# Peptides against a protein of PDB entry 7RZF: the designs that were tried, part 61

Target 1, 358 residues: chain A of PDB entry 7RZF
Amino acid sequence: PFQEEHLKQLYKIVPIKDIRNLYVTFPIPDLQKYYKSNPGHYLGHLIGHEGPGSLLSELKSKGWVNTLVGGQKEGARGFMFFIINVDLTEEGLLHVEDIILHMFQYIQKLRAEGPQEWVFQECKDLNAVAFRFKDKERPRGYTSKIAGILHYYPLEEVLTAEYLLEEFRPDLIEMVLDKLRPENVRVAIVSKSFEGKTDRTEEWYGTQYKQEAIPDEVIKKWQNADLNGKFKLPTKNEFIPTNFEILPLEKEATPYPALIKDTAMSKLWFKQDDKFFLPKACLNFEFFSPFAYVDPLHCNMAYLYLELLKDSLNEYAYAAELAGLSYDLQNTIYGMYLSVKGYNDKQPILLKKIIEKM
Target 2, 358 residues: chain A of PDB entry 7RZF as posed
Amino acid sequence: PFQEEHLKQLYKIVPIKDIRNLYVTFPIPDLQKYYKSNPGHYLGHLIGHEGPGSLLSELKSKGWVNTLVGGQKEGARGFMFFIINVDLTEEGLLHVEDIILHMFQYIQKLRAEGPQEWVFQELKDLNAVAFRFKDKERPRGYTSKIAGILHYYPLEEVLTAEYLLEEFRPDLIEMVLDKLRPENVRVAIVSKSFEGKTDRTEEWYGTQYKQEAIPDEVIKKWQNADLNGKFKLPTKNEFIPTNFEILPLEKEATPYPALIKDTAMSKLWFKQDDKFFLPKANLNFEFFSPFAYVDPLHSNMAYLYLELLKDSLNEYAYAAELAGLSYDLQNTIYGMYLSVKGYNDKQPILLKKIIEKM

## One batch from the design tools (peptide; aimed at target 1 G44 G48 L68 Q72)

Design b2_p22_4_s1 (made by RFdiffusion4, then SolubleMPNN; from b2_p22_4, 13 letters changed)
Fold by OpenDDE base, seed 1:
Parts: C-alpha cells; structure tokens; sequence
Structure b2_p22_4_s1 (fold): chain B 358 residues (1-358), chain A 22 residues (1-22)
C-alpha cells in the first residue's frame, strides 16, 4: 500500500500540548497470521529494551531521550507498522538525525547477531506468566479485549493467542528486520517548536504540520550505519519466575503479621496471604542506624548513599520489572527502607543483588 | 490522504503494542 512516494518522509507536527516526541515508523507486512511466532514482539522486546547496551541506555546517556518504546501496531487492511517512539528532551529535539542513526545502528546490531532462540524463549516465558496471572490480577478489562481478538483468532485460541508464543521463526524475524531500513522510513517529529513553520493542516483534527522528503544524504547516512560497540544484546533475565506453587494456608495462619523472630539485632513479622492466593510476596525491610539522622551532614550522606545505591541497581531494575518484580529504596528518619515485591520465586535473587550493592 | 492519516494517528498516540507485565 505504501509506494515510494510515501516513504522517506519527515512530518513536523505541532501538538496542542507541550510535548516532544519522535516516531520512527516502518510499513511492514501483516503479521497477524504469524501470531504463534510474533516476530514483531521479539523485535519490540529488543529495540524497546532498557538494560545496559540498549538503544534507550545510549540515548539517555546523551541526554536526548527520556523514554523509548518499540513494537508493531495494526495498520489499515493488509499491512502493519513497526514503530520506535521516543520522548525527546529539548536537546534531543536538536539531534533527531543522530537519534535515528543510533536506531539504525542498533537495528544493524540485531542483524549482525541474528535471531536468538533464548530471547524468544524469554519472550515466551514472560508472556506465559502474563497470561497465567492476567485474569487473576485485573478482571475488569477482559471482556472488551476478548471481543476485539475474536476477529483474528480461532475461538479455542482466543484466550491464549495474544500471549502464547509457540514457534521460533528466525526467518520471520529477519523478514521484519529487513523492513526496518532507512529507505522504508516515515518519521514524525512532534514539537511546539514547529509552530508558525507549517504549511499543511490535517483535515480531521486541524493539526498543523509540514511534510518534507528526507534528504538522500541523510538516508545514505542512516543506510551506512555502522556497528556501534556500545550496543549489546541484553543478558538473560534471571528474574523470570518458573515456580508458581502456592503454599497451603497454615492452620495457625494469623489475620495480622505475627512476630516469628525476635533478636537483639532483628525482628521478623510474617503474614501468610489469605486473600489473593498468588505466588507473590512482599518483603519489607526497615534498617535502623543511630547515625542516619544525627545531624544534617549525616542525613545528606544517607540520602546521597541511597541515590548512589539506586543508580548502582539500575542495571537490574528493568529486568526485574519485566519479570514482575519490583524494589523500592527510601530514606527514613531512622535509616533506610527496602521493599521487594512480586513473584516470590526470584525475589531471593533480586534481594541478593541489592544486598551485594549495599 | 495516507499522510493526513499518519499525522492523525501520531496525534492520537501512535504507540506500538508493547507488552507490559501485568
């Protein structure tokens, strides 16, 4: 459906809100029939990754981008889009060409490494977790979503088809990745800085915009994107739960936290879940230090320590979040608070990582 | 046009379907 005249286009769009966004879009074939392999999800997982060596990590390090998302979207009949969307800083708005260069460098890295079955397996496992627990956690949104997917999937697969990856299809991953080229790009930049610099008005919403062909020199620059040594595939996500056993409710289970350990240096309270019956736990630690708030200097040092600790844990934050784990670190008037929440299976791993950085 | 539709979709929030943990 997109002819050459619709490709290599830049759209400068004036928003109503004070927002700065970049949309790098690629027309791709309709992938709906490949839902069992979902190559667009595989690519979206990698391109949208937030860990070390990710596209976002590099763009954040330059101060150009706040957030990044990547993945497929439904188009009109017979095609889809692959979209990389970033929230731009004020500085990033000046470096859009270089941001897109880095996108193509990351895409080139994905080509060079080729499809990874272990990454597909992680996507499969994450989706299986999401499927298994989605209905237990958020029942209200389910009915409207089922109605939409009934049009695309067999009735017996409707519940599972959005989540269950069954087939590793490296050929389809490569096919989609081959569409992620500069010659196939449509770029939209959304910024108030284009006010008074537009020549078109969109009929439906009155959105002011300018459309320009991307210069051939810029396209060539992106086509010649080298391998940037800063870009790496993510490491394996060690936080993905595999054990979902729910322990039976103890006969002596208390409705309130019971003190199960009392020592000179520690107290431990425990409450078994009597309501949700999920393979989840909340670990909450309060650390007390007589030195934490003795004076303003110690208070500031404790604050700085915690900020440095948080920064040192950023490498795990995204992987933990993807796996349905979270942690929180806060200063308290008595010292520090640590919380670890989510699936219980890998909480000890995350807790160990936190303690090793303390 | 395809261009106007694209602009309209961008303004509606042309966000990809990103999997988020529940």
Amino acid sequence: as target 1 above (358 residues)
Amino acid sequence: TLDERFVGEVMKGLKPKVWKPP
Scores: peptide ipSAE 0.259, ipTM 0.836, DockQ to the pose 0.594
OpenDDE base, seeds 2, 3, 4, 5: peptide ipSAE 0.244, 0.251, 0.252, 0.238; ipTM 0.829, 0.834, 0.832, 0.828

Design b2_p22_4_s2 (made by RFdiffusion4, then SolubleMPNN; from b2_p22_4, 13 letters changed)
Fold by OpenDDE base, seed 1:
Order: sequence, then structure tokens, then C-alpha cells
Structure b2_p22_4_s2 (fold): chain B 358 residues (1-358), chain A 22 residues (1-22)
Amino acid sequence: as target 1 above (358 residues)
Amino acid sequence: DLDERFVGEVMKGLKPKVWKPP
């Protein structure tokens, strides 16, 4: 449906709210029939990745972008869009062309590496976890959602089709990547800085905008996007749970935490879950130091230490989050608090990573 | 108009369907 006249367009849009957003969009074929392989999810996972060597990591390092989201969206009749959306800093608003160049450099990296079955397997495993532990949606919302899904999926697959990946289709991944080209781009920049610089008004919402063709020189610059050595595929997510065994409730299970270890240097309390019956745990550690708050200097040093520790753990934060793990580190008047929460299976791995950085 | 529709969709929050962790 998109003719050449609809491609290579830049839209400068005036928001009502003080927001700065960039939308880099690509028309793609309808991928609905490929739900078992979901190539758009594979690409969205990589493009939207937040780990070391990701697109977001580089754009954040430059101070241009706060957040990045990548993935597919349903479009008009028989078409989808692939969208890369970023929240722009004030500085990033001045560097939109270079931001988009980096997007194409990352896409070029994905082409050069080719489809990775292990990445597909991680997406599959993550989706399986999400499906297995999907909170019971409110019945009304769930019914309406199912009714919509029934138009697209066999009845037997309706409950699972959105989550279960079954088929690795590198050909479809490459097909979608082939659509993620500068010649197919539609760019929207949303900023109040365009106020008084617009010449069109959108009929439905009264949104003021300007539409411009992206200069051929800029398109060529993006077409010639080289391999940026800063971009790397993510490492394997070591935090994805594989064991979902729920331990039986002990006969002597207490409604309150019981002291199970008492030593001169440590106390340990334990409470078994008697309510949720999930393969999840909460590990909470309080570290006490007589030096942590002895004076203002030590307080500031303890604060700085914790901020540096948090920064050193950022490489794991996103992978842990994707796997349904979280950690929290806080200064306390007595020292430090550490919390690790989520699926129990890989908590020891995350805890070890934290301790190795301490 | 595809252009006006696009602008309208952007303003509505043209966000991709992103998988969220559970």
C-alpha cells in the first residue's frame, strides 16, 4: 500500500505535552501467518536489547537517548510496521540523523551476523516462561482479547499462539531485515521545538506537523552505514529459568520467618511460601558495618561505593529483568541492603555476580 | 491520507508490540 511517495518521509510533529520522541518506522509484510516463528519478535528483541553492545547502550553513552523500544505493530489492512521508538534527550534531538545512522549500523550488524538459533531459543524460552506464569487476566479483558485472537489463530492454539514460538525461520528474519532499509523509512520526530514551524494540521486531532522528504544525501548516508565495532550481539542470558519445581510445603512451615541460623556474624530467617505456590523466592540481605555511618565522610564513601557497585552490575540488570529476576541495592543507616527477587532457579547465579562485584 | 493517519498514530503512541517480562 505504501508507494514510493510515502517512503523516505520525515514528519516533524508538535506534541501537546513536553515530550521528545523519535519514531523510525518501516512498512513490512503481514507476518501474522508466521506467528509460530514470529520474526518481528526476534528482531525486536535484538534491536530493543539494553545490554552491552546494544543500540540503546551506544545511544545512551552519547547522551542522545533515554529509552529505546523496537518491534512490530499491526498496520492498515494486510501490512505491519516495524518500529524503533526512542525517547530523545535535548541533545539527542539535535542528532536525529546520527541516531538513525546508528540504527542502520546495528541493523547492518544483524545482517552480517545472520539469524541466530540460540537467540530464537532464548525468545522461545522467555515466552514460555511468560505464558506459564501469566497472571490470570481479569475475565472481561481476557474474553475480549481471546475474541480478537480467534480471528487469527486456530481454536486449539488461541491460548498459546501469542507466546509459543515453535519454528526457527531464518529466511523470515532475513526477509524482515531486508525491509529495514533507509529507502523504506518513515521518520517521525515529536518535539515542541517544531512549534511555529509546521504547515499542516492533522484532521482528527488537530496535531500540527510538517512533512518533508528526507534528502537523498541523508538516505545515502544511512544506506552506506558501515559496521560499527561497538555493536555486538547480546551474550546468552544465563538468568532464564529452566526449573519450575515447586517444593512441597513443609509440615512445620511457620506463618512467620523462622530463625534457622544464628551465628556471631550472621542470622538467617526463612519462610516458605504458603500462599502463591510459585517457583519464586525473595532473598533479602542486610549488611551491617560499624564504619558505614560513623561520620559524614564514611556515609558519603558508602553511598559512592553503592553507586559504583550498581553501575558495575548494569551489564546484568537487563538480562536479569528479562528473565524475571530483579535485584535492589540500598544504603541503610547500618550499612547496605541487598534484595534479589524472582524465579528461584537462577537467583544463585545473579547473587554470585553481585558478590563478585562487591 | 496515509500521512495524516501516520501522524495520528504517532500521537496516539505508535509503540511496537514489545514483549514484557512476566
Scores: peptide ipSAE 0.277, ipTM 0.846, DockQ to the pose 0.596
OpenDDE base, seeds 2, 3, 4, 5: peptide ipSAE 0.258, 0.263, 0.268, 0.253; ipTM 0.837, 0.839, 0.841, 0.836

Design b2_p22_4_s3 (made by RFdiffusion4, then SolubleMPNN; from b2_p22_4, 12 letters changed)
Fold by OpenDDE base, seed 4:
Structure b2_p22_4_s3 (fold): chain B 358 residues (1-358), chain A 22 residues (1-22)
Amino acid sequence: as target 1 above (358 residues)
Amino acid sequence: SLDEEFVREVMEGLKPKVWKPP
C-alpha cells in the first residue's frame, strides 16, 4: 500500500498539549498469522530495552530522550507498523537526525548479532508470567479487550494468543529487521515549536502539520549507520521467576507479623500471606547505625553513600522491573532502609546483587 | 490520504504494543 511517495517522509505536527514526541515508523507486513512467534515483540523488547548498552541508555546519556518504546502496532489494510517512539527533551528536539541515526546504529547491531534464542525464551517466560498473573486486570477492561481481539484470533486461542510464545522464528525476526531501513521510514515529530510553521490541516481533528521529504543526504547518513560500540545486547535477565509454588498456609499463621528471630544484632518478623495467595514476598530491612546521624558530616556521607549505591544498582533496575521485582533504598534517621518486593523466586538473587554493591 | 491518516494516528497515540510486567 505504501508507494515511494509515502516513504522517507517527515511530518512536523503541532500538538494541543505541550508535548515533544518523535515517532519513527516502518511499514511491515501483516504479522498476525505469526502471533505464535511474534517477531515484532522480540524486536520491541530489544529496541525498547532500558538496560546498559540499550538505545534508551545512550539517548538518555546525551540528554535527548526521556522515554522510549518500541514495537509493532496492528494496522489496517493488510500491513502493520513497527514504531519507535521517544519522548524528546528540548535539546533532543534539536538532535532528531542524530537520535534516528542512533536508532539505525542499534538496528544494525541487532542485524550483526543475529536472532538470539535466549532472548526469545526470556520474552516467552515474561509473557507466561504476565499471563499467569493477569489478575490485576479489571474485569471490565479485560472483557472489552477480549471483545476487541476476537476479530484477530480463533476463539480457543483468544485468551492466550497475546501472551503465549511458542515458536522461535529467526527468519521472521530477520524479515522484520530488513524492513527497519531508512528507505522505509516515516517520521513524525510532535512539538509546539512548529506552531505557525505548518501548511496543512488534518481533516478529523484540525491538526496542523507540515509534510516534507527527508533529504537524500540524511537517508544516506542513516543507511551508512556504523556499529556504535556503546550498543550491546542486554545480558540475560537473572530475575525472571520460574518457581511459582505457593506454600500452604500454616495452621498457626498470625494475622500480624510474628517475631521469629530475636538476637542481639537482629530481629526478624514474619507474616505469611493469608489474603492474596501469590508467589510474592516483601522483604524489608532496617539497618541501625549509631553513626548515621551523629553529625552533619556523617549524615551527608550516609546520603552520598546511598546515592552511589542506587547508581551502582541502576544496571539491574530495568531487568528487575521486567521480572516483576522492585527494590527501594532510603536513608533513615537510624541508618538505612532496604526493601525488595515482587516474585519471591529470584528475590535472593536481587538481594545478593544489592549486598555485593554495599 | 495516507498522510492524513498517519497524522491522525499519531494524534490518537500511535503507540506500539508494548508488553508491561504484571
Scores: peptide ipSAE 0.369, ipTM 0.861, DockQ to the pose 0.555
OpenDDE base, seeds 1, 2, 3, 5: peptide ipSAE 0.351, 0.335, 0.351, 0.360; ipTM 0.783, 0.774, 0.781, 0.857

Design b2_p22_4_s4 (made by RFdiffusion4, then SolubleMPNN; from b2_p22_4, 12 letters changed)
Fold by OpenDDE base, seed 1:
Structure b2_p22_4_s4 (fold): chain B 358 residues (1-358), chain A 22 residues (1-22)
Amino acid sequence: as target 1 above (358 residues)
Amino acid sequence: SLDEAFVGEVMEGLKPKVWKPP
């Protein structure tokens, strides 16, 4: 449906709310028939990645972007969109051309590396985790989604089709990646800064906007996007659970935490889950230091220490989150609190990473 | 128009389908 006249367009849109958003959109073929390989999900996973060497990491380092999401969206019949959406800072609003250049540099990096089967396997494993626990964790969201899915999948596959990746199709990944080019781009910038600079009004909402062609010079700059050495593929996510064994409830299981270790330097309480029956655990640690709150200097040092510790752990935060793990670090009046929550299988790995940074 | 439709979609929050962790 998109002809050349609909491509390489810039839309400057005035929002009602004080928001600054950038949408970089690409018309792509309808990928619904390829749900078993889901090449758009593969690309969305990488483009939307938040780890070291990601697109977001670079754009955040420049102070231009707060958040980034990437992936496919259904369009009208016979096509889809691939969308990269970012929340812009005030400074980022001034650097939209450079932000989009970095997007194309990252896309060029993905072309240079080619499709990675291990990345597909991680997407598969993550989706399998999400599928396995979807109904157990959040029952309310299920019914409304099934009705929409029934239009796209065989009845036998409806429950699984959104989650189960089965086929690694590097050819389809390359096909979608080939559509992510400057000549195929539609850009929307949403900002109040365009107020009084628009010449069109959208019929449905009365949204004021300006449409303009992206200059050929700018398109050429994006077409000539080099390999930026700051962009790297993510490392393997070591936090993805593979063991989902639920231990049987012990006969001596108490409804409250039992003291299972009592020493001069440590106390340990344990409670087995008797309600949820999930392969999840909550590890909570309180560290006591006689120096933590002795004076304002020590208090400030303890605060600074935890901020530095949190910053040093940022490299794991996103990978842990994707794997259904979380951690929290807080100052207390007596020292420090650490919590690790989520799937139990890889919690020891995350805990080890935290301790290695302490 | 395809342009107005696009503007409308952007204003509705043209968000991609991203996988969210459980």
Scores: peptide ipSAE 0.253, ipTM 0.830, DockQ to the pose 0.592
OpenDDE base, seeds 2, 3, 4, 5: peptide ipSAE 0.242, 0.247, 0.246, 0.240; ipTM 0.823, 0.828, 0.827, 0.826

Design b2_p22_5 (made by RFdiffusion4)
Pose (drawn by RFdiffusion4):
Structure b2_p22_5 (pose): chain A 358 residues (1-358), chain P 22 residues (1-22)
Amino acid sequence: as target 2 above (358 residues)
Amino acid sequence: SSFDIIYDIVSNPSVKTHVSTS
């Protein structure tokens, strides 16, 4: 649908609720036919990746961006999109050309070195382990899912869809990595600061927007010289699991969680799993404080402190959320709350680091 | 017609980054 008359364009959209965002849209051909190498997931794993020396951490270090989501959007059949969607700070709206410049800096940093064998082996191992201990399904919604992807795949791999990968073909990685060029951009800016500046309006929904077609100054500023920022490739993962042993049932087996520790400081509820036999467990905590909801100021500082803790700890724990260990730490009315769940091997390191950062 | 596509993308940006392992 994107013919070249309406490429290299930058719209400005006025919302109703106060948000600020930047969408970078590339068009790419259909890659659903390539469901074994999956080059879109490779570039999605290399673009939208938080951690040390990556695309998002540098934009956090310049104070322009809260978070960004990579990957490829799939539309209809026979055509596909690729999207880098970002949200903006107050002075992140002033430097949009520099943000997209850094996006092509990281793309060129990934074009000078191209394919990687160990990233494909690591991602394939992760999908294989995440498929081997695939948990039970709720019977409603699961049959709709496997009837939703029954049109594309043969009868043998109706289940093993986007779980098992056979081959690492760097040609398709290079092909989809070449189609990401600044002659293929479509920038879209959403900001509520364009109230009285919009000429065009949408008939269907009634929204207002513009046409600021990007002059060639900034296009030929984008692809001209792109060495690097302080970017780097992600490092070897240490949260990949190795212990897949189901521990045996002890003498005191109970059908419901029993109180084991009762002190004036804490209490526990424990139950060994009897039904599922998956090498994974969930640990949850609820810390109490009478000062958390005293007045609006003290009910306000709690969200700010807990949010800054999540801010400063996502850079560390994204590898745990990527390997299958997910944590969550949010506030409640009474006190604050914690819940870490996932594979059975790496809960102590993660929970201990959460406490000592807390 | 080209804006309708962009608006759909803005309304719902359903991108596939990887497969979740949880």

Design b2_p22_5_s1 (made by RFdiffusion4, then SolubleMPNN; from b2_p22_5, 10 letters changed)
Fold by OpenDDE base, seed 3:
Structure b2_p22_5_s1 (fold): chain B 358 residues (1-358), chain A 22 residues (1-22)
Amino acid sequence: as target 1 above (358 residues)
Amino acid sequence: DSVRLILDIIKNPDVKTGVSTT
């Protein structure tokens, strides 16, 4: 077990590659037996969320962090860890204490709101979709993986245990949240900026590092993390597919797109999927404007318009991506191109959001 | 490989570390 002497530690690590990373790690109980509820996945989903009011959104707005990952990881001696990992900017490397303060403010927000059954249901639904439409893995790798996880799961559940959530356990979510405290933290900062400032070498790889205790004053600052009004729970993900019906192939299905609508202002081409039989579609729109490329000024205005449009759609981008939807917006010499791809069920919702922002 | 190493340092309190006597 981690003793108190192992907690509140800071590791400054020199990487071989030019990377800047922060790892904020908490020892947690072994949650393997709770795979049906997977409280670490619930917390990882929220802490790792990229939408408005998320931890990443705030840290990115400050210019401190590029990416964030949250989740549980296996540890030594039957312990599990909850890890928040961020890719640091050069500026973020100077603000590590403040970054961690924001992490504890977000965790405090999660405590204040309590476990949300609807968030669990979204995780359940997303994982069920991921399981149902899982790509074929290489047999050797898959067999080796299954053989490894047979130690943790009943044989009858071994294929589903990593994906299918069954039980909402707010008590376990709260239990894990109670371990995500400053007094339990282990921090690692990875940066070449620590070169020549280390006093230890790791035995296996020769990695240079320094270990130091986190000052009590810093721990107290993190313990006193107030609610930050910028942090909010995600909104419900409206893009999660619920209908996976595959329509039968039409008798007159052509191998090429057929013109199904022709008007003075629009042409619509359609091709049914005759190969994959997935509940997915690709919507492609080409918008024509005689002004788009008439001169350099109009070209730049068209570019700026699309950049602003993309920025205005950022609030939906992550939720759509989680739900297996994507969009792309590009300038063309004739105007603009829009594509919407993924599960067909909620594509009309995403398309409507895009059009409303245009 | 570097990420695994970092994780090992963070996760294992008994990471065999040589003190570099500089």
Scores: peptide ipSAE 0.041, ipTM 0.678, DockQ to the pose 0.038
OpenDDE base, seeds 1, 2, 4, 5: peptide ipSAE 0.029, 0.026, 0.027, 0.033; ipTM 0.705, 0.681, 0.672, 0.649

Design b2_p22_5_s2 (made by RFdiffusion4, then SolubleMPNN; from b2_p22_5, 10 letters changed)
Fold by OpenDDE base, seed 1:
Structure b2_p22_5_s2 (fold): chain B 358 residues (1-358), chain A 22 residues (1-22)
Amino acid sequence: as target 1 above (358 residues)
Amino acid sequence: DSVRLILEIIRNPDVKTRVSTS
């Protein structure tokens, strides 16, 4: 068990590679027995969220962080860690204290809002989708994974236990949130900027590091993290598929795309899936404009338009990705290309949002 | 153990933090 002497510590670590990372870690109880409710997954989903009002959105807006990951990790026997990991920019490396302050502000927001059953339901639905349509893993990797988890789950549940959420346990969510406090924090900063400023060497890999106590004033600053009005819970993910019906193969299905509509303004080709039999579709649109590539000015305007369009769609990108939808927008010499891929059920919703921004 | 854990996280980013990358 981490005693007080192991908490409120800062580690400055010299990497071999030119990387800048921040790890904010909290010791938490062993949550393995709560796999049916998985409170760490709930918190990881919210803390690691990338949508508007998320922790990452704010940290990106300041130019401090590129990526953020939040979640639980197994520790030694009898405890786990909750870890928030960020990829730091050069500027972010100078603002680590403020980055961590924002982390605690977001955590405080989660406490203030309390556990949300609808968020749990979204996690449940997303995991159910991921389980149902899990790509065929390599047998060797899969068997090793299953062998490892057989120690933790009943045999009847071992195949599903990692994915299926069954029980909403707000008490356990609150219990984990109560461990995500400045007094329990362990911070690691990874940067080459610490080269020549370390006093310890790790025994196994020879990694150079410095260990310091986090000043009480800094801990107090984080303890007094207020509610930041920029932080909001995510909106409901409207892209989560609910219909997985696979339409029967048409008798006249061709192995190549068939022209099903031909007009002066549009041509439509259709190919039914005859190989994968998944409730997925690929929608590809090519928009033609005689002005797209007529001269350098129009070309640059078309490019700028598409970049602005992409930026305006960023609010949906993460939610779509979580739901197994993706879109791509590209300039072509003839105009613009749009692709929408993934589960077919909610593709019309995403497509509508794209068109409404065009 | 604490440094090792951090280093394991750093060196094996593929250590699936069960980050619910849903």
Scores: peptide ipSAE 0.027, ipTM 0.669, DockQ to the pose 0.356
OpenDDE base, seeds 2, 3, 4, 5: peptide ipSAE 0.027, 0.026, 0.027, 0.022; ipTM 0.635, 0.658, 0.653, 0.575; seeds 2, 3, 5 fail the geometry check

Design b2_p22_5_s3 (made by RFdiffusion4, then SolubleMPNN; from b2_p22_5, 8 letters changed)
Fold by OpenDDE base, seed 1:
Structure b2_p22_5_s3 (fold): chain B 358 residues (1-358), chain A 22 residues (1-22)
Amino acid sequence: as target 1 above (358 residues)
Amino acid sequence: SSVRIILDIINNPDVKTGVSTT
């Protein structure tokens, strides 16, 4: 187990590749026995969230971070780690202390709000979707994962254990949050900027690094992390599918798209799936405008319109992606192309959101 | 590979041994 002497450490690591990464790591108890509640997954979902009021949204707005991942990771026997990993910009590399302050402000927000059963239910529903379609979408990775899981779960639960959230345990969520404190932190910064500034070499790979104690003043700054009013819990994900019914193949189903509507203003083609039998659809829209590409001014206006439209839809993009929905918007020489893909159940909701922003 | 090495450095209490000693 990590003793006090192993905590509050900073590692400066020289990578082989030109990468800039920050790892904020917390030793936590072994949570394997709590797989039915999975408090680390709950916290990883919130800390790794990309929506409005998320940690990543704030760090991106400052130009410091490109990507963020939060979650539990297996450690040695008897303990795990909770890790927040970010991809740093060049500017973000100069603001690591402030980035970590924002992490603790977000964690403090999670403490202040307390465990939310509705968030747990969304995690449960997302995992149920992932489980139900695991074999159909990604067959190649399934067998190798099962072999690893067999060591941790009863044989009867192995198939479901990774995905079965059954028990809302707010006490365990709070217990893990209590480990996400500055006094329990191990930080690594990965950057080529540390070349020639290291004093140690890792024996296995020859990785150059420096280990330093984090100053007590910095730890105190993080301990005194206040509530930042920019941080908010995510809103409910309205895109999570609940209906997985597959409609029977119609007797008149053609192997190619059929024209089902023909009007002066619109043509509609339909093809029922006869191969995959998934509760998924692809909605493709081609919008034609005689003015879209008449001259350079109209081209630039059409481009600007789509960029503004994409920006206005960013609030839904992550929630849709988590729910297995995607959209695409492109300029065409005749106007605009829109595609909505994924689970069919909530596609009308996403489509409505897109059309309301158009 | 590089990510694993970094994680091993960070997550090992004794970085010298490369072995996660409990």
Scores: peptide ipSAE 0.056, ipTM 0.692, DockQ to the pose 0.056
OpenDDE base, seeds 2, 3, 4, 5: peptide ipSAE 0.045, 0.043, 0.032, 0.039; ipTM 0.661, 0.673, 0.489, 0.661

Design b2_p22_5_s4 (made by RFdiffusion4, then SolubleMPNN; from b2_p22_5, 10 letters changed)
Fold by OpenDDE base, seed 4:
Structure b2_p22_5_s4 (fold): chain B 358 residues (1-358), chain A 22 residues (1-22)
Amino acid sequence: as target 1 above (358 residues)
Amino acid sequence: DAVREILDIINNPDVKTRVSTS
């Protein structure tokens, strides 16, 4: 367990690679026994969310952070860590204190809103989907993984324990949130900018670093993190599939796309899946306009239109991705191309949203 | 590898014992 002397520490670390990372870490109790509720996953889902009103959205808007990951990691000696890791821009490296302030503002928002059962249900559903449709792992790797997991889970649950959420435990969520405080923080900043400014070397790998106490004034600033009105809980992810029915192969199924509709305004080709038998579809739309590329002005307008459309859809991109949906929009010399891919169940919802923004 | 090293520095409470002062 960490003693008080190990808390409120800042590590400045020199990487071998040209990377800029911030790690904000919190010692938390061992949550392994609570794997059925997995409160750390709930918090990781929200803190690591990329949608509107998320921590990442705000930090990106300021140009300070490129990526964010939040979640629990295993520790030693009956404790774990909750870690928020961000990829820093050059500008973000100058604003680490403010980045961490925003982290605590978001955490404070989570405290104010309290645990949400619907968010837990989404995590449960997403994990169930991931488990059901997980890629075939390499047998050796799979066996080694299972052997490792046997130390933590009953034999009967080893195959499912990482994925299946069963119990909503708001008390455990609140317990973990109570550990995500400035007084419990350990911060590491990874940047080549610390080269020649370090006084310690790690024994195993020779990593150069400096350890400093975080000033009490900075800790106090983070402790007094107000509610930031820019932070909001995510909206419900409407793209999460619930129907996984696979339609039977048609008797006249062709190995190639068949023209099933031919009109003056549209042609439709269809090919049923005869290989994978997954509840997935690929919808591809090619739009033709005689005006799309007639001159440089029209080309630029078509480009600008598509960029604006992409920007307008960005609010759905992360939610769609989490749900195993993707879309692509491209300019073509004849007009526009749209692709929607993934689980077929909620593709109509995503498609409708795309069309409504067009 | 580098990420694991960093995590070991951050997450090991006994990191003080694994540090040589250069």
Scores: peptide ipSAE 0.041, ipTM 0.673, DockQ to the pose 0.042
OpenDDE base, seeds 1, 2, 3, 5: peptide ipSAE 0.042, 0.039, 0.033, 0.036; ipTM 0.683, 0.654, 0.652, 0.678; seeds 1, 5 fail the geometry check

